Peptides against a protein of PDB entry 8RAJ. Designs and how they scored, part 44

Target 1, 54 residues: chain A of PDB entry 8RAJ
Amino acid sequence: LPAENEDPDKAVVDLHRSPPKTKDPDLTPSGIIAKVKAGDMTQETARELLLAMR

## One batch from the design tools (peptide; made by RFdiffusion4, then SolubleMPNN)

Design b2_p21_1_s4 (from b2_p21_1, 9 letters changed)
Fold by OpenDDE base, seed 4:
Structure b2_p21_1_s4 (fold): chain B 54 residues (1-54), chain A 21 residues (1-21)
Amino acid sequence: as target 1 above (54 residues)
Amino acid sequence: SKEEEERQKLIDETLAELDAQ
């Protein structure tokens, strides 16, 4: 099966799209802070995501 | 809504934790 190279650039979180009520653990406030602590997300991106969730 | 207040509180606490790093 071809590994669909999910182009990591297509995870442009549209900050203007109502956060999907996705039970995606990665898009919770706790999931975001965990990614920052792991070095998988910048502090700036995490701030913008959290502000868009307000 | 109480649920929205709890959600907003969690976001604000997470922002504060992020800013403290």
Scores: peptide ipSAE 0.536, ipTM 0.890, DockQ to the pose 0.387
Fold by OpenDDE base, seed 2:
Structure b2_p21_1_s4 (fold): chain B 54 residues (1-54), chain A 21 residues (1-21)
Amino acid sequence: as target 1 above (54 residues)
Amino acid sequence: SKEEEERQKLIDETLAELDAQ
């Protein structure tokens, strides 16, 4: 089976794309702060996401 | 909307928590 190389570029959260109105728990204010506390997200990326949700 | 005000408040509180780290 060819390993579909899932292009690692799919992890680029397009900050210019309107935040998906998806109830993605990872994109809630609480989910964002949890990722920062876990070291899975930078403070800068978290700031940009929260500002885009405002 | 009350729901939008509560959402905006949660965002502002989360930004303040992020800036305090």
Scores: peptide ipSAE 0.535, ipTM 0.890, DockQ to the pose 0.412
Fold by OpenDDE base, seed 5:
Structure b2_p21_1_s4 (fold): chain B 54 residues (1-54), chain A 21 residues (1-21)
Amino acid sequence: as target 1 above (54 residues)
Amino acid sequence: SKEEEERQKLIDETLAELDAQ
C-alpha cells in the first residue's frame, strides 16, 4: 500500500532564515495582522515574524 | 533605499497595532 505521504509541508516559517523577500501576501505586515485578527496566528508568532522582517 | 524605509515604517506601524490589541 503506498503510504500516503502526508507531507505536512506546513511551511515552517523558519524565523532564523533571512525573511524571504516573499511576495507572499500572507507574509506581508498586513497579511500577518489579518491572520491574527482571523485567529489563524498567535500575537506572539506575529510579533516574532515582524521583528525578523526588520 | 526609500522602498526599504517605507517597508521598515510599515513593520513598525504593524508592531504598534499588534501591541495595542
Scores: peptide ipSAE 0.534, ipTM 0.890, DockQ to the pose 0.400
Fold by OpenDDE base, seed 1:
Structure b2_p21_1_s4 (fold): chain B 54 residues (1-54), chain A 21 residues (1-21)
Amino acid sequence: as target 1 above (54 residues)
Amino acid sequence: SKEEEERQKLIDETLAELDAQ
Protein backbone atom coordinates (compact mmCIF):
# COMPACT_ATOMS: atom_id res chain seq x y z
CA LEU B 1 0.00 0.00 0.00
CA PRO B 2 1.55 3.34 -0.90
CA ALA B 3 1.90 5.21 2.36
CA GLU B 4 -0.32 8.19 1.74
CA ASN B 5 2.07 10.90 2.76
CA GLU B 6 -0.40 12.76 4.88
CA ASP B 7 1.59 15.95 4.68
CA PRO B 8 2.43 16.79 8.31
CA ASP B 9 1.92 20.39 7.11
CA LYS B 10 -1.87 19.92 7.49
CA ALA B 11 -1.23 20.36 11.22
CA VAL B 12 0.31 23.77 10.47
CA VAL B 13 -2.42 26.15 11.42
CA ASP B 14 -1.94 28.96 8.94
CA LEU B 15 -2.08 31.71 11.56
CA HIS B 16 -2.46 34.25 8.72
CA ARG B 17 -5.76 32.76 7.54
CA SER B 18 -8.92 32.92 9.63
CA PRO B 19 -8.75 29.49 11.23
CA PRO B 20 -10.88 27.21 9.11
CA LYS B 21 -13.72 25.80 11.19
CA THR B 22 -11.36 22.92 11.82
CA LYS B 23 -13.45 20.23 13.40
CA ASP B 24 -10.07 19.20 14.77
CA PRO B 25 -10.74 18.81 18.50
CA ASP B 26 -7.06 19.63 19.02
CA LEU B 27 -7.57 23.14 17.60
CA THR B 28 -10.61 24.04 19.69
CA PRO B 29 -10.02 26.40 22.64
CA SER B 30 -10.77 23.46 24.97
CA GLY B 31 -8.44 21.15 23.01
CA ILE B 32 -5.62 23.70 23.20
CA ILE B 33 -6.01 24.02 26.99
CA ALA B 34 -6.10 20.23 27.31
CA LYS B 35 -2.75 20.02 25.46
CA VAL B 36 -1.21 22.68 27.72
CA LYS B 37 -2.45 20.85 30.84
CA ALA B 38 -1.07 17.56 29.47
CA GLY B 39 2.34 19.19 28.81
CA ASP B 40 1.97 18.57 25.04
CA MET B 41 1.88 22.31 24.22
CA THR B 42 3.61 25.36 25.67
CA GLN B 43 1.52 28.14 27.19
CA GLU B 44 3.06 30.58 24.69
CA THR B 45 2.12 28.46 21.65
CA ALA B 46 -1.39 28.07 23.05
CA ARG B 47 -1.65 31.85 23.50
CA GLU B 48 -0.50 32.51 19.93
CA LEU B 49 -3.00 29.97 18.54
CA LEU B 50 -5.89 31.42 20.55
CA LEU B 51 -5.00 35.00 19.54
CA ALA B 52 -4.88 33.94 15.88
CA MET B 53 -8.34 32.39 16.26
CA ARG B 54 -9.72 35.67 17.63
CA SER A 1 -23.18 36.95 13.80
CA LYS A 2 -24.37 35.51 17.12
CA GLU A 3 -22.26 32.39 16.44
CA GLU A 4 -19.17 34.58 15.93
CA GLU A 5 -19.85 36.49 19.16
CA GLU A 6 -20.15 33.20 21.09
CA ARG A 7 -16.90 31.94 19.49
CA GLN A 8 -15.10 35.19 20.33
CA LYS A 9 -16.34 35.01 23.92
CA LEU A 10 -15.09 31.42 24.26
CA ILE A 11 -11.66 32.45 22.95
CA ASP A 12 -11.47 35.40 25.36
CA GLU A 13 -12.51 33.22 28.34
CA THR A 14 -9.94 30.61 27.28
CA LEU A 15 -7.16 33.21 27.03
CA ALA A 16 -8.08 34.42 30.52
CA GLU A 17 -7.95 30.82 31.87
CA LEU A 18 -4.56 30.31 30.18
CA ASP A 19 -3.16 33.58 31.61
CA ALA A 20 -4.37 32.57 35.10
CA GLN A 21 -2.25 29.35 35.06
Scores: peptide ipSAE 0.533, ipTM 0.889, DockQ to the pose 0.353

Design b2_p21_2_s1
Fold by OpenDDE base, seed 5:
Structure b2_p21_2_s1 (fold): chain B 54 residues (1-54), chain A 21 residues (1-21)
Amino acid sequence: as target 1 above (54 residues)
Amino acid sequence: SAAEEAEIDARLAAAKAEALA
């Protein structure tokens, strides 16, 4: 199976796009909070994402 | 709502504080 190298750096989450019902665990509220805690996401970006998911 | 936004902000602030500790 070709490992689709989803370049983690290329997950430009379009904050203005309705979050696709992507089963991407990194785009769940818990995943977003985890990224902030890990220092992998700014609080502001996380806020925008979480607000867009409502 | 403003209350929901405040809750999100509080959770994010807590997560960030934990990252700095």
Scores: peptide ipSAE 0.547, ipTM 0.887, DockQ to the pose 0.652
Fold by OpenDDE base, seed 1:
Structure b2_p21_2_s1 (fold): chain B 54 residues (1-54), chain A 21 residues (1-21)
Amino acid sequence: as target 1 above (54 residues)
Amino acid sequence: SAAEEAEIDARLAAAKAEALA
């Protein structure tokens, strides 16, 4: 099983193919925004994740 | 849609700006 990647920037997961249905707070919309604010996630990765959640 | 992408981009930009303020 691909490890529940806490860091989607390091995930070998195609977010366009399989949008994450996670309860991980780091992968909630608010968690993603918080990571970007902290500099822990790129805007590009955050954008892709947020789009995949729609 | 392009509008949704623009909204996300604006939200991300706002988050970055807030981090710098």
Scores: peptide ipSAE 0.540, ipTM 0.884, DockQ to the pose 0.540
Fold by OpenDDE base, seed 3:
Structure b2_p21_2_s1 (fold): chain B 54 residues (1-54), chain A 21 residues (1-21)
Amino acid sequence: as target 1 above (54 residues)
Amino acid sequence: SAAEEAEIDARLAAAKAEALA
């Protein structure tokens, strides 16, 4: 079975990249808040993302 | 603005508190 090495680097949201007009539901304000609530995102990272979306 | 930042911080704090609940 090929161990799909899920490269953990694929999850690196480049915070310095212009907020992608990503239709990614996980990158909506509601999605970000949901990730914080799930413990999948730190409050600090979420804050930076939300501020960048203004 | 500082007010917008404070609102974001409050929403995030609330979300984190709900997770512990």
Scores: peptide ipSAE 0.545, ipTM 0.887, DockQ to the pose 0.699
Fold by OpenDDE base, seed 2:
Structure b2_p21_2_s1 (fold): chain B 54 residues (1-54), chain A 21 residues (1-21)
Amino acid sequence: as target 1 above (54 residues)
Amino acid sequence: SAAEEAEIDARLAAAKAEALA
């Protein structure tokens, strides 16, 4: 299937979209946010991970 | 983009604030 050219200007970081390559729920954007909320991850580490996923 | 980074930061800040409330 042609990768839909998502307009880079409309790349809203969908924090609910799991990266296609990770089966680890803890490494999804939503999982990362949940860890921050639980106190299991620092905001800085979460930021770095989320930025690397975009 | 700076806008995407700001959105991430805002959501993380909100999540952390909710954890402390």
Scores: peptide ipSAE 0.536, ipTM 0.883, DockQ to the pose 0.530

Design b2_p21_2_s2
Fold by OpenDDE base, seed 1:
Structure b2_p21_2_s2 (fold): chain B 54 residues (1-54), chain A 21 residues (1-21)
Amino acid sequence: as target 1 above (54 residues)
Amino acid sequence: DAAWLAEIDARLAAAEAERRA
């Protein structure tokens, strides 16, 4: 069983919508928000990515 | 959905604010 490194600090951001299934943890809604917090992604880019997931 | 967009914007703004603090 691949140990999904559940980053315990990834608070599931409840966006009131089911996130799309993705194999890339960095492309989950929570992952995208985490990248913004880390300075690895701009707010605008993150917004565009999240909008594309709706 | 406006509510969903508002939530996204709020979360992103908060994350950016935390980064800058």
Scores: peptide ipSAE 0.565, ipTM 0.895, DockQ to the pose 0.502
Fold by OpenDDE base, seed 3:
Structure b2_p21_2_s2 (fold): chain B 54 residues (1-54), chain A 21 residues (1-21)
Amino acid sequence: as target 1 above (54 residues)
Amino acid sequence: DAAWLAEIDARLAAAEAERRA
């Protein structure tokens, strides 16, 4: 099953590869993307974190 | 995988665009 993540706007973010489970919402794919939207994380850092989940 | 990488990049680009809008 595709990994589904909800963002603050209740939009679903789908990834073909499921990330490892984490209790830290900031380390979920949606949490990382939300930080980019908020300007709290650079796109490059976010990319590295998401790639590490592969 | 190229498809997975492309999906990441697309989501990040969209997030960045939303931040700037």
Scores: peptide ipSAE 0.564, ipTM 0.893, DockQ to the pose 0.532
Fold by OpenDDE base, seed 5:
Structure b2_p21_2_s2 (fold): chain B 54 residues (1-54), chain A 21 residues (1-21)
Amino acid sequence: as target 1 above (54 residues)
Amino acid sequence: DAAWLAEIDARLAAAEAERRA
């Protein structure tokens, strides 16, 4: 059977795979990204928070 | 996981680019 070469470049990592059951919408993955877009959070801080959610 | 890190960095870079545009 031909091994389906799943193109590893098509693996979209879902940042919402394990959303912390945080009731605070500002601390969700999408909320963190929104804060960066708004200039209310640095990229480095956002990166650390997102890594901690894994 | 390298794929997870790459996705995070890509999303954050895109958000910053949109902020500056």
Scores: peptide ipSAE 0.566, ipTM 0.893, DockQ to the pose 0.512
Fold by OpenDDE base, seed 2:
Structure b2_p21_2_s2 (fold): chain B 54 residues (1-54), chain A 21 residues (1-21)
Amino acid sequence: as target 1 above (54 residues)
Amino acid sequence: DAAWLAEIDARLAAAEAERRA
């Protein structure tokens, strides 16, 4: 299945959008934010990861 | 893109606030 190159920018802007079908849901913008909410990731680390997706 | 960064920061802050509440 072609990895729908969902623009990570769009995914971050719209958190209500279904996470892109990536093999690792933890590496999607929504997945990262969910980890912060769950206490599994610091806000700072999450920020860095999201920035790296740009 | 400053708007993108601001959006990320806002969302992360909100998530953290929810965790701490």
Scores: peptide ipSAE 0.559, ipTM 0.894, DockQ to the pose 0.517

Design b2_p21_2_s3
Fold by OpenDDE base, seed 3:
Structure b2_p21_2_s3 (fold): chain B 54 residues (1-54), chain A 21 residues (1-21)
Amino acid sequence: as target 1 above (54 residues)
Amino acid sequence: REAELAEIERELARAKAEAEA
């Protein structure tokens, strides 16, 4: 089975899925901000994620 | 974009401070 090395940077955050209880460092508040700064996330998506964590 | 990011950063800094208190 080819291990598709799905680039860990392409985790499509499905906002309509229950907020992942993922200890994923990329879904921390700081990780979300970093993605927005990098241009990998929209400000609206970031805002929705941050509000869902509150 | 920078102003909106700075607002989000300020909101997150407040939320972190509230969680650490």
Scores: peptide ipSAE 0.112, ipTM 0.646, DockQ to the pose 0.057
Fold by OpenDDE base, seed 4:
Structure b2_p21_2_s3 (fold): chain B 54 residues (1-54), chain A 21 residues (1-21)
Amino acid sequence: as target 1 above (54 residues)
Amino acid sequence: REAELAEIERELARAKAEAEA
């Protein structure tokens, strides 16, 4: 079975660790959508992040 | 997945509209 190399450098967006004010380009609304489209973020996590930005 | 993405895009559009108002 090819071990899917889960790239350990995919920063698990820990909603508890990243304040919604992080200048992380990956936490912008557009960055969140891009991660979901890439399969790197769940829809539920994206929804929670977008709601926290409201 | 396409329906799910469309929901996220609608939520994003709403959040952007609220931030611009």
Scores: peptide ipSAE 0.120, ipTM 0.661, DockQ to the pose 0.066
Fold by OpenDDE base, seed 5:
Structure b2_p21_2_s3 (fold): chain B 54 residues (1-54), chain A 21 residues (1-21)
Amino acid sequence: as target 1 above (54 residues)
Amino acid sequence: REAELAEIERELARAKAEAEA
């Protein structure tokens, strides 16, 4: 059985965390939506992050 | 939840359109 690589680096995107200097795929617009869909992020947090990308 | 996601997608589409303008 392929061990589901539970990527232990499901970094909870903390809005109070310094903006990652790296292209974190979890901080892409699509990654943010995916986290909300997974229940790993609130809609409000997603909105704030999306607005900060503007 | 689907309605909430659709709202986020609409906000994202607006933000993208404004960034491309």
Scores: peptide ipSAE 0.117, ipTM 0.658, DockQ to the pose 0.060
Fold by OpenDDE base, seed 1:
Structure b2_p21_2_s3 (fold): chain B 54 residues (1-54), chain A 21 residues (1-21)
Amino acid sequence: as target 1 above (54 residues)
Amino acid sequence: REAELAEIERELARAKAEAEA
């Protein structure tokens, strides 16, 4: 089976998965907003992540 | 959707300003 290279850009940031390493550029406030803009993250998930960074 | 994104961006800008303050 071809390992579907799950494009790491399509990794749904699961809030229940281990605390996002603060070094992930996709988990910066700007990265979160970019994912919401792209449709790769829900607004609710983004809100929860942004509140957790406060 | 653009209005919601602009709200999130404003909330983030406020949170950053509060943290720098």
Scores: peptide ipSAE 0.109, ipTM 0.644, DockQ to the pose 0.059

Design b2_p21_2_s4
Fold by OpenDDE base, seed 5:
Structure b2_p21_2_s4 (fold): chain B 54 residues (1-54), chain A 21 residues (1-21)
Amino acid sequence: as target 1 above (54 residues)
Amino acid sequence: MEAEEAEIEERLAAAAAEAAA
């Protein structure tokens, strides 16, 4: 199985770009929360992402 | 602050607290 090296740095979610209709499970609201819980994302970045998805 | 923003903040605060534990 190709390890999807989700390079967290390459998921430059341009917060100023329309919320990507990303089929990326890591960019779903649940995926974002999971990244915060794992320590892979800051609460601030996650907040901005989630607010942009509204 | 909209109710949805408050819910997001609460969920994120909980997740961040779990990450720090």
Scores: peptide ipSAE 0.551, ipTM 0.886, DockQ to the pose 0.604
Fold by OpenDDE base, seed 1:
Structure b2_p21_2_s4 (fold): chain B 54 residues (1-54), chain A 21 residues (1-21)
Amino acid sequence: as target 1 above (54 residues)
Amino acid sequence: MEAEEAEIEERLAAAAAEAAA
C-alpha cells in the first residue's frame, strides 16, 4: 500500500476503496488544485482525490 | 450532479486550462 504521503498520481491506488488521509499540504484541496495548475497532477486524478475528500 | 461536485469540476477545469496554456 502507498504511504500516507505518497503522491497518488505516481501510485496505483483505488481512491474509492482507500481514500487518502494524509496531512500533506500537496494533497489538500488547495494543494491538489495547485498541482493541476502546475501540470504536476492530471485532472482525473485530482477529481478522484477531491471527491474522495468530501 | 451535486452542487459541490459542480464546483470541483469548475475549479479543476480552470486549473487544467491554465496548465495547458
Scores: peptide ipSAE 0.544, ipTM 0.885, DockQ to the pose 0.623
Fold by OpenDDE base, seed 3:
Structure b2_p21_2_s4 (fold): chain B 54 residues (1-54), chain A 21 residues (1-21)
Amino acid sequence: as target 1 above (54 residues)
Amino acid sequence: MEAEEAEIEERLAAAAAEAAA
């Protein structure tokens, strides 16, 4: 069975790209906070994302 | 720091504390 190499680079949120109006529920302010709480996102990355969404 | 930035920082700090517990 080919191990689906989940390309770790697919999760690279380009922080320098104007936040697309992402319909991704995981990239809403609440979704970002939830990822931090789950340990799936650093506080630093979350801060940058949330500030860029303003 | 604007009041909105302070609120973001507070919420993030709380979430990070929960992740560390």
Scores: peptide ipSAE 0.550, ipTM 0.887, DockQ to the pose 0.635
Fold by OpenDDE base, seed 2:
Structure b2_p21_2_s4 (fold): chain B 54 residues (1-54), chain A 21 residues (1-21)
Amino acid sequence: as target 1 above (54 residues)
Amino acid sequence: MEAEEAEIEERLAAAAAEAAA
């Protein structure tokens, strides 16, 4: 029986979880943090994006 | 929920501080 019980809704934005192989590396939690660190994204925008990914 | 939000905020604050330094 495939263990289908990974509740996808427990997308804990585990910033330690390897970014899902999203085709867009810029929209991964790690990618968002990297953009903030580079000064390419504001903390506020990054916060909104990361919270919306939960 | 609150703990995960706090972790996000802490990491974002650290990243923003590094960008501003």
Scores: peptide ipSAE 0.541, ipTM 0.882, DockQ to the pose 0.572

Design b2_p21_3_s1 (from b2_p21_3, 6 letters changed)
Fold by OpenDDE base, seed 2:
Structure b2_p21_3_s1 (fold): chain B 54 residues (1-54), chain A 21 residues (1-21)
Amino acid sequence: as target 1 above (54 residues)
Amino acid sequence: MEEEEERLRELEELAREIERE
């Protein structure tokens, strides 16, 4: 059976699984908000990421 | 819905604060 194409587009930013790369456009303050609006990030993870940038 | 939209506005305000520092 051909390997399940697990959609490579679900970069769920989990703080416990992926350390914040400050150069990822998806980890900019605006990129974090965009992921929350898309449902690809929880508000809690977004809050923790934003507070870690301050 | 209203509480989730309010919490999202608070996150958007926090993001705008960080982008200005």
Scores: peptide ipSAE 0.605, ipTM 0.904, DockQ to the pose 0.648
Fold by OpenDDE base, seed 5:
Structure b2_p21_3_s1 (fold): chain B 54 residues (1-54), chain A 21 residues (1-21)
Amino acid sequence: as target 1 above (54 residues)
Amino acid sequence: MEEEEERLRELEELAREIERE
């Protein structure tokens, strides 16, 4: 069985590592909220992202 | 749980504000 390299690089949008690319549909205000609801983003990171878009 | 749901509502309000600008 080939080892499924589940690369766990679920793109944790580390605000300190990359500025939010306004072109990723997953980084829209609605996309950020969807990631928080899915448990794929913390509320703190989501707040910082949203405030950086304002 | 209630405080986390309140914070999520505040984030949803902020997201809706930004999507309208």
Scores: peptide ipSAE 0.608, ipTM 0.904, DockQ to the pose 0.664
Fold by OpenDDE base, seed 3:
Structure b2_p21_3_s1 (fold): chain B 54 residues (1-54), chain A 21 residues (1-21)
Amino acid sequence: as target 1 above (54 residues)
Amino acid sequence: MEEEEERLRELEELAREIERE
């Protein structure tokens, strides 16, 4: 059984591409931590996001 | 494994700090 589905569209949240005004509910501090725990965000990207909210 | 869990705890602390400000 070939398990085809490497889903290559794990949207790397590019901090440089999102306009600073999208109230994306998925970019709350808690939402960022949830993405890291899910393996959908790196700890480095999460740290940069969190520090940009300070 | 211990270093990755420590780094995750540090991120959870930072997130809690930001949610309180």
Scores: peptide ipSAE 0.607, ipTM 0.904, DockQ to the pose 0.664
Fold by OpenDDE base, seed 4:
Structure b2_p21_3_s1 (fold): chain B 54 residues (1-54), chain A 21 residues (1-21)
Amino acid sequence: as target 1 above (54 residues)
Amino acid sequence: MEEEEERLRELEELAREIERE
């Protein structure tokens, strides 16, 4: 079975492509760090998101 | 490798700062 091509581009929260919805639990500071650790977000995007919460 | 782990620790610190405010 072909591994589902989960487009890695669809799992990555791009701040420039989709503004963070404040209602997404995955956009909490802890959720952002979890996505970086999972490889679903770049450290750069995570830094930008975290700084935008400050 | 060591630099990426350091940058991740800095992000984890920043996240903890924001969650505390």
Scores: peptide ipSAE 0.607, ipTM 0.904, DockQ to the pose 0.675

Design b2_p21_3_s2 (from b2_p21_3, 9 letters changed)
Fold by OpenDDE base, seed 5:
Structure b2_p21_3_s2 (fold): chain B 54 residues (1-54), chain A 21 residues (1-21)
Amino acid sequence: as target 1 above (54 residues)
Amino acid sequence: DEERRRELEELERLAREIEAA
């Protein structure tokens, strides 16, 4: 069986598709900033997420 | 790069404000 490279679903933080789960460490304010610094999230997406959490 | 840094600092400030609430 070819190894299905199921790339683990990189939880694409889609603000428009699912409300941010504040319990997800990747969706905490600090987690969002960490993703931006890592280049895994745009500043625009981070801003939208943070503003939605406010 | 300076603008991007300033924007990141603003996001970091916003994040801290949300976490403190």
Scores: peptide ipSAE 0.642, ipTM 0.922, DockQ to the pose 0.691
Fold by OpenDDE base, seed 2:
Structure b2_p21_3_s2 (fold): chain B 54 residues (1-54), chain A 21 residues (1-21)
Amino acid sequence: as target 1 above (54 residues)
Amino acid sequence: DEERRRELEELERLAREIEAA
């Protein structure tokens, strides 16, 4: 069976998964909001991430 | 959905507060 290349672009930022040590622009406050608006992040996960940055 | 809109506006406010600090 061909390994379906799960598109690595869906980095679902799960707080329970070790935070990527990268200055991922997608993990800035504005980047988090952009992911929520795009449907790539839940509001719950976004809230938890933002509160952890406070 | 008005609730989802309000929650998003709250998250946007929180994000702006963090970016401004």
Scores: peptide ipSAE 0.642, ipTM 0.923, DockQ to the pose 0.670
Fold by OpenDDE base, seed 1:
Structure b2_p21_3_s2 (fold): chain B 54 residues (1-54), chain A 21 residues (1-21)
Amino acid sequence: as target 1 above (54 residues)
Amino acid sequence: DEERRRELEELERLAREIEAA
């Protein structure tokens, strides 16, 4: 099985583990959706992040 | 899954609303 290249620099954005780095392009609304589509973020975490940006 | 798709579409809508604001 190809080892999923866990790019260690793709910090799993967890609201409970690390404050959202507002300067991370991966924390834009579109970046959040992209992570959900990639399976790198749950819909629940994405919802919480997006609602916190509202 | 149709439910997962609907939920994702709602999140995408929310994301667009936030980006437009």
Scores: peptide ipSAE 0.640, ipTM 0.922, DockQ to the pose 0.655
Fold by OpenDDE base, seed 4:
Structure b2_p21_3_s2 (fold): chain B 54 residues (1-54), chain A 21 residues (1-21)
Amino acid sequence: as target 1 above (54 residues)
Amino acid sequence: DEERRRELEELERLAREIEAA
């Protein structure tokens, strides 16, 4: 099976590996939704991030 | 997929609630 080169430059915000930097504009509620719509974040990860901001 | 659409609408609602607080 060809190793699909997962492009390492897609900053998948992994809550389990790195706490979200509160200053990342891409981690605003609107920024999270934009990443989900772009296919750059899963709905599950987005839910966890949003619930942690509440 | 209708389920994925419903889940996205819920996330969008949650995001709006957080931004409005």
Scores: peptide ipSAE 0.641, ipTM 0.922, DockQ to the pose 0.682

Design b2_p21_3_s3 (from b2_p21_3, 8 letters changed)
Fold by OpenDDE base, seed 3:
Structure b2_p21_3_s3 (fold): chain B 54 residues (1-54), chain A 21 residues (1-21)
Amino acid sequence: as target 1 above (54 residues)
Amino acid sequence: MAEEERRLKELEELAREIERE
């Protein structure tokens, strides 16, 4: 079985499938913005995440 | 470019609001 190294850094957090784990530093408001700037998250997904934290 | 940068800035403002609450 080729272990496709799915870079764990490319896990698109599907908000519809699991609530954001508030313990993941990558799911902090700053971490979300960092992922958008890196191109690892869409602005729309980031908006939905941030609004769900409010 | 300019619209996406504006929308990113709005998200950065929202993120900073949530981090201060």
Scores: peptide ipSAE 0.618, ipTM 0.911, DockQ to the pose 0.684
Fold by OpenDDE base, seed 2:
Structure b2_p21_3_s3 (fold): chain B 54 residues (1-54), chain A 21 residues (1-21)
Amino acid sequence: as target 1 above (54 residues)
Amino acid sequence: MAEEERRLKELEELAREIERE
C-alpha cells in the first residue's frame, strides 16, 4: 500500500479551529508576526492573539 | 500589497508594544 504521505497539513493556527497552545514558543508576539510573514497565520488570527496577550 | 504591508506594520507595532510591557 503506498503510504499516502499526508503532507502534514501545515497547522495554520486558527483561534476558532484550534485553541492557542499558550506553551508554544511560536505564539510569542515575535513568533506570531513570523507566522504571518510565512503565510502560516492570517492577519486576523494574529490580531486576535496579540490583543488577547495585552 | 500596500494595504497588506500597512496592516502587517500595524501588527508589528502592536507586537512591540506587548513585548515592552
Scores: peptide ipSAE 0.619, ipTM 0.911, DockQ to the pose 0.662
Fold by OpenDDE base, seed 1:
Structure b2_p21_3_s3 (fold): chain B 54 residues (1-54), chain A 21 residues (1-21)
Amino acid sequence: as target 1 above (54 residues)
Amino acid sequence: MAEEERRLKELEELAREIERE
């Protein structure tokens, strides 16, 4: 099975360094929730990202 | 566990609000 080489350095969305790419499926509201459920994102960071999309 | 699940549910509600705008 090809392990999707998700470069771990690309998965950290720094709100202060890069605006959320609304074209990245991993940065959709649903994608943010999926990362929180996976343990790849904190609830705090997810809340900040979601509120910045409002 | 129950508090984290509650907070996650609140985030899921917020995400669904944003996806409808």
Scores: peptide ipSAE 0.619, ipTM 0.911, DockQ to the pose 0.631
Fold by OpenDDE base, seed 5:
Formats: C-alpha cells, structure tokens, sequence
Structure b2_p21_3_s3 (fold): chain B 54 residues (1-54), chain A 21 residues (1-21)
C-alpha cells in the first residue's frame, strides 16, 4: 500500500508549541479564519491568536 | 450548528477589527 504521505506540514499553529511567525500568511487574521473554516484550527486557538495580535 | 456559526462570526468580526488597525 503506498503510505499516504500525510504531509507532516499541517503545521497546527499551537500558540503554546511554536511562537507565531508573523511572516506566515496562515497567521494573518484572514488566514486564521480560513484555518478555522477548513477545520485545521479550533475556534479557541483562533481566538487566542487573534487577541494576541490586538 | 447555530452556536458554532455565531462564534465564527464573532471571530470574523475580531479579525476584521485587527486588520483595520
């Protein structure tokens, strides 16, 4: 069976595990909302990230 | 569903506030 390359590059931006790299387009306010809509981020993590950017 | 949609809308409002500052 081909090992499904689970791309390990779903960098779950965990606020507690990695400092937010301000240059990642996925860490823009719009990028955070896009990850929540995709199911790749929890609403709680998104709220914490957004509030830390305010 | 309705509670998650409400919370998502609140996050979208917060994101739009931060993008305007």
Amino acid sequence: as target 1 above (54 residues)
Amino acid sequence: MAEEERRLKELEELAREIERE
Scores: peptide ipSAE 0.619, ipTM 0.911, DockQ to the pose 0.676

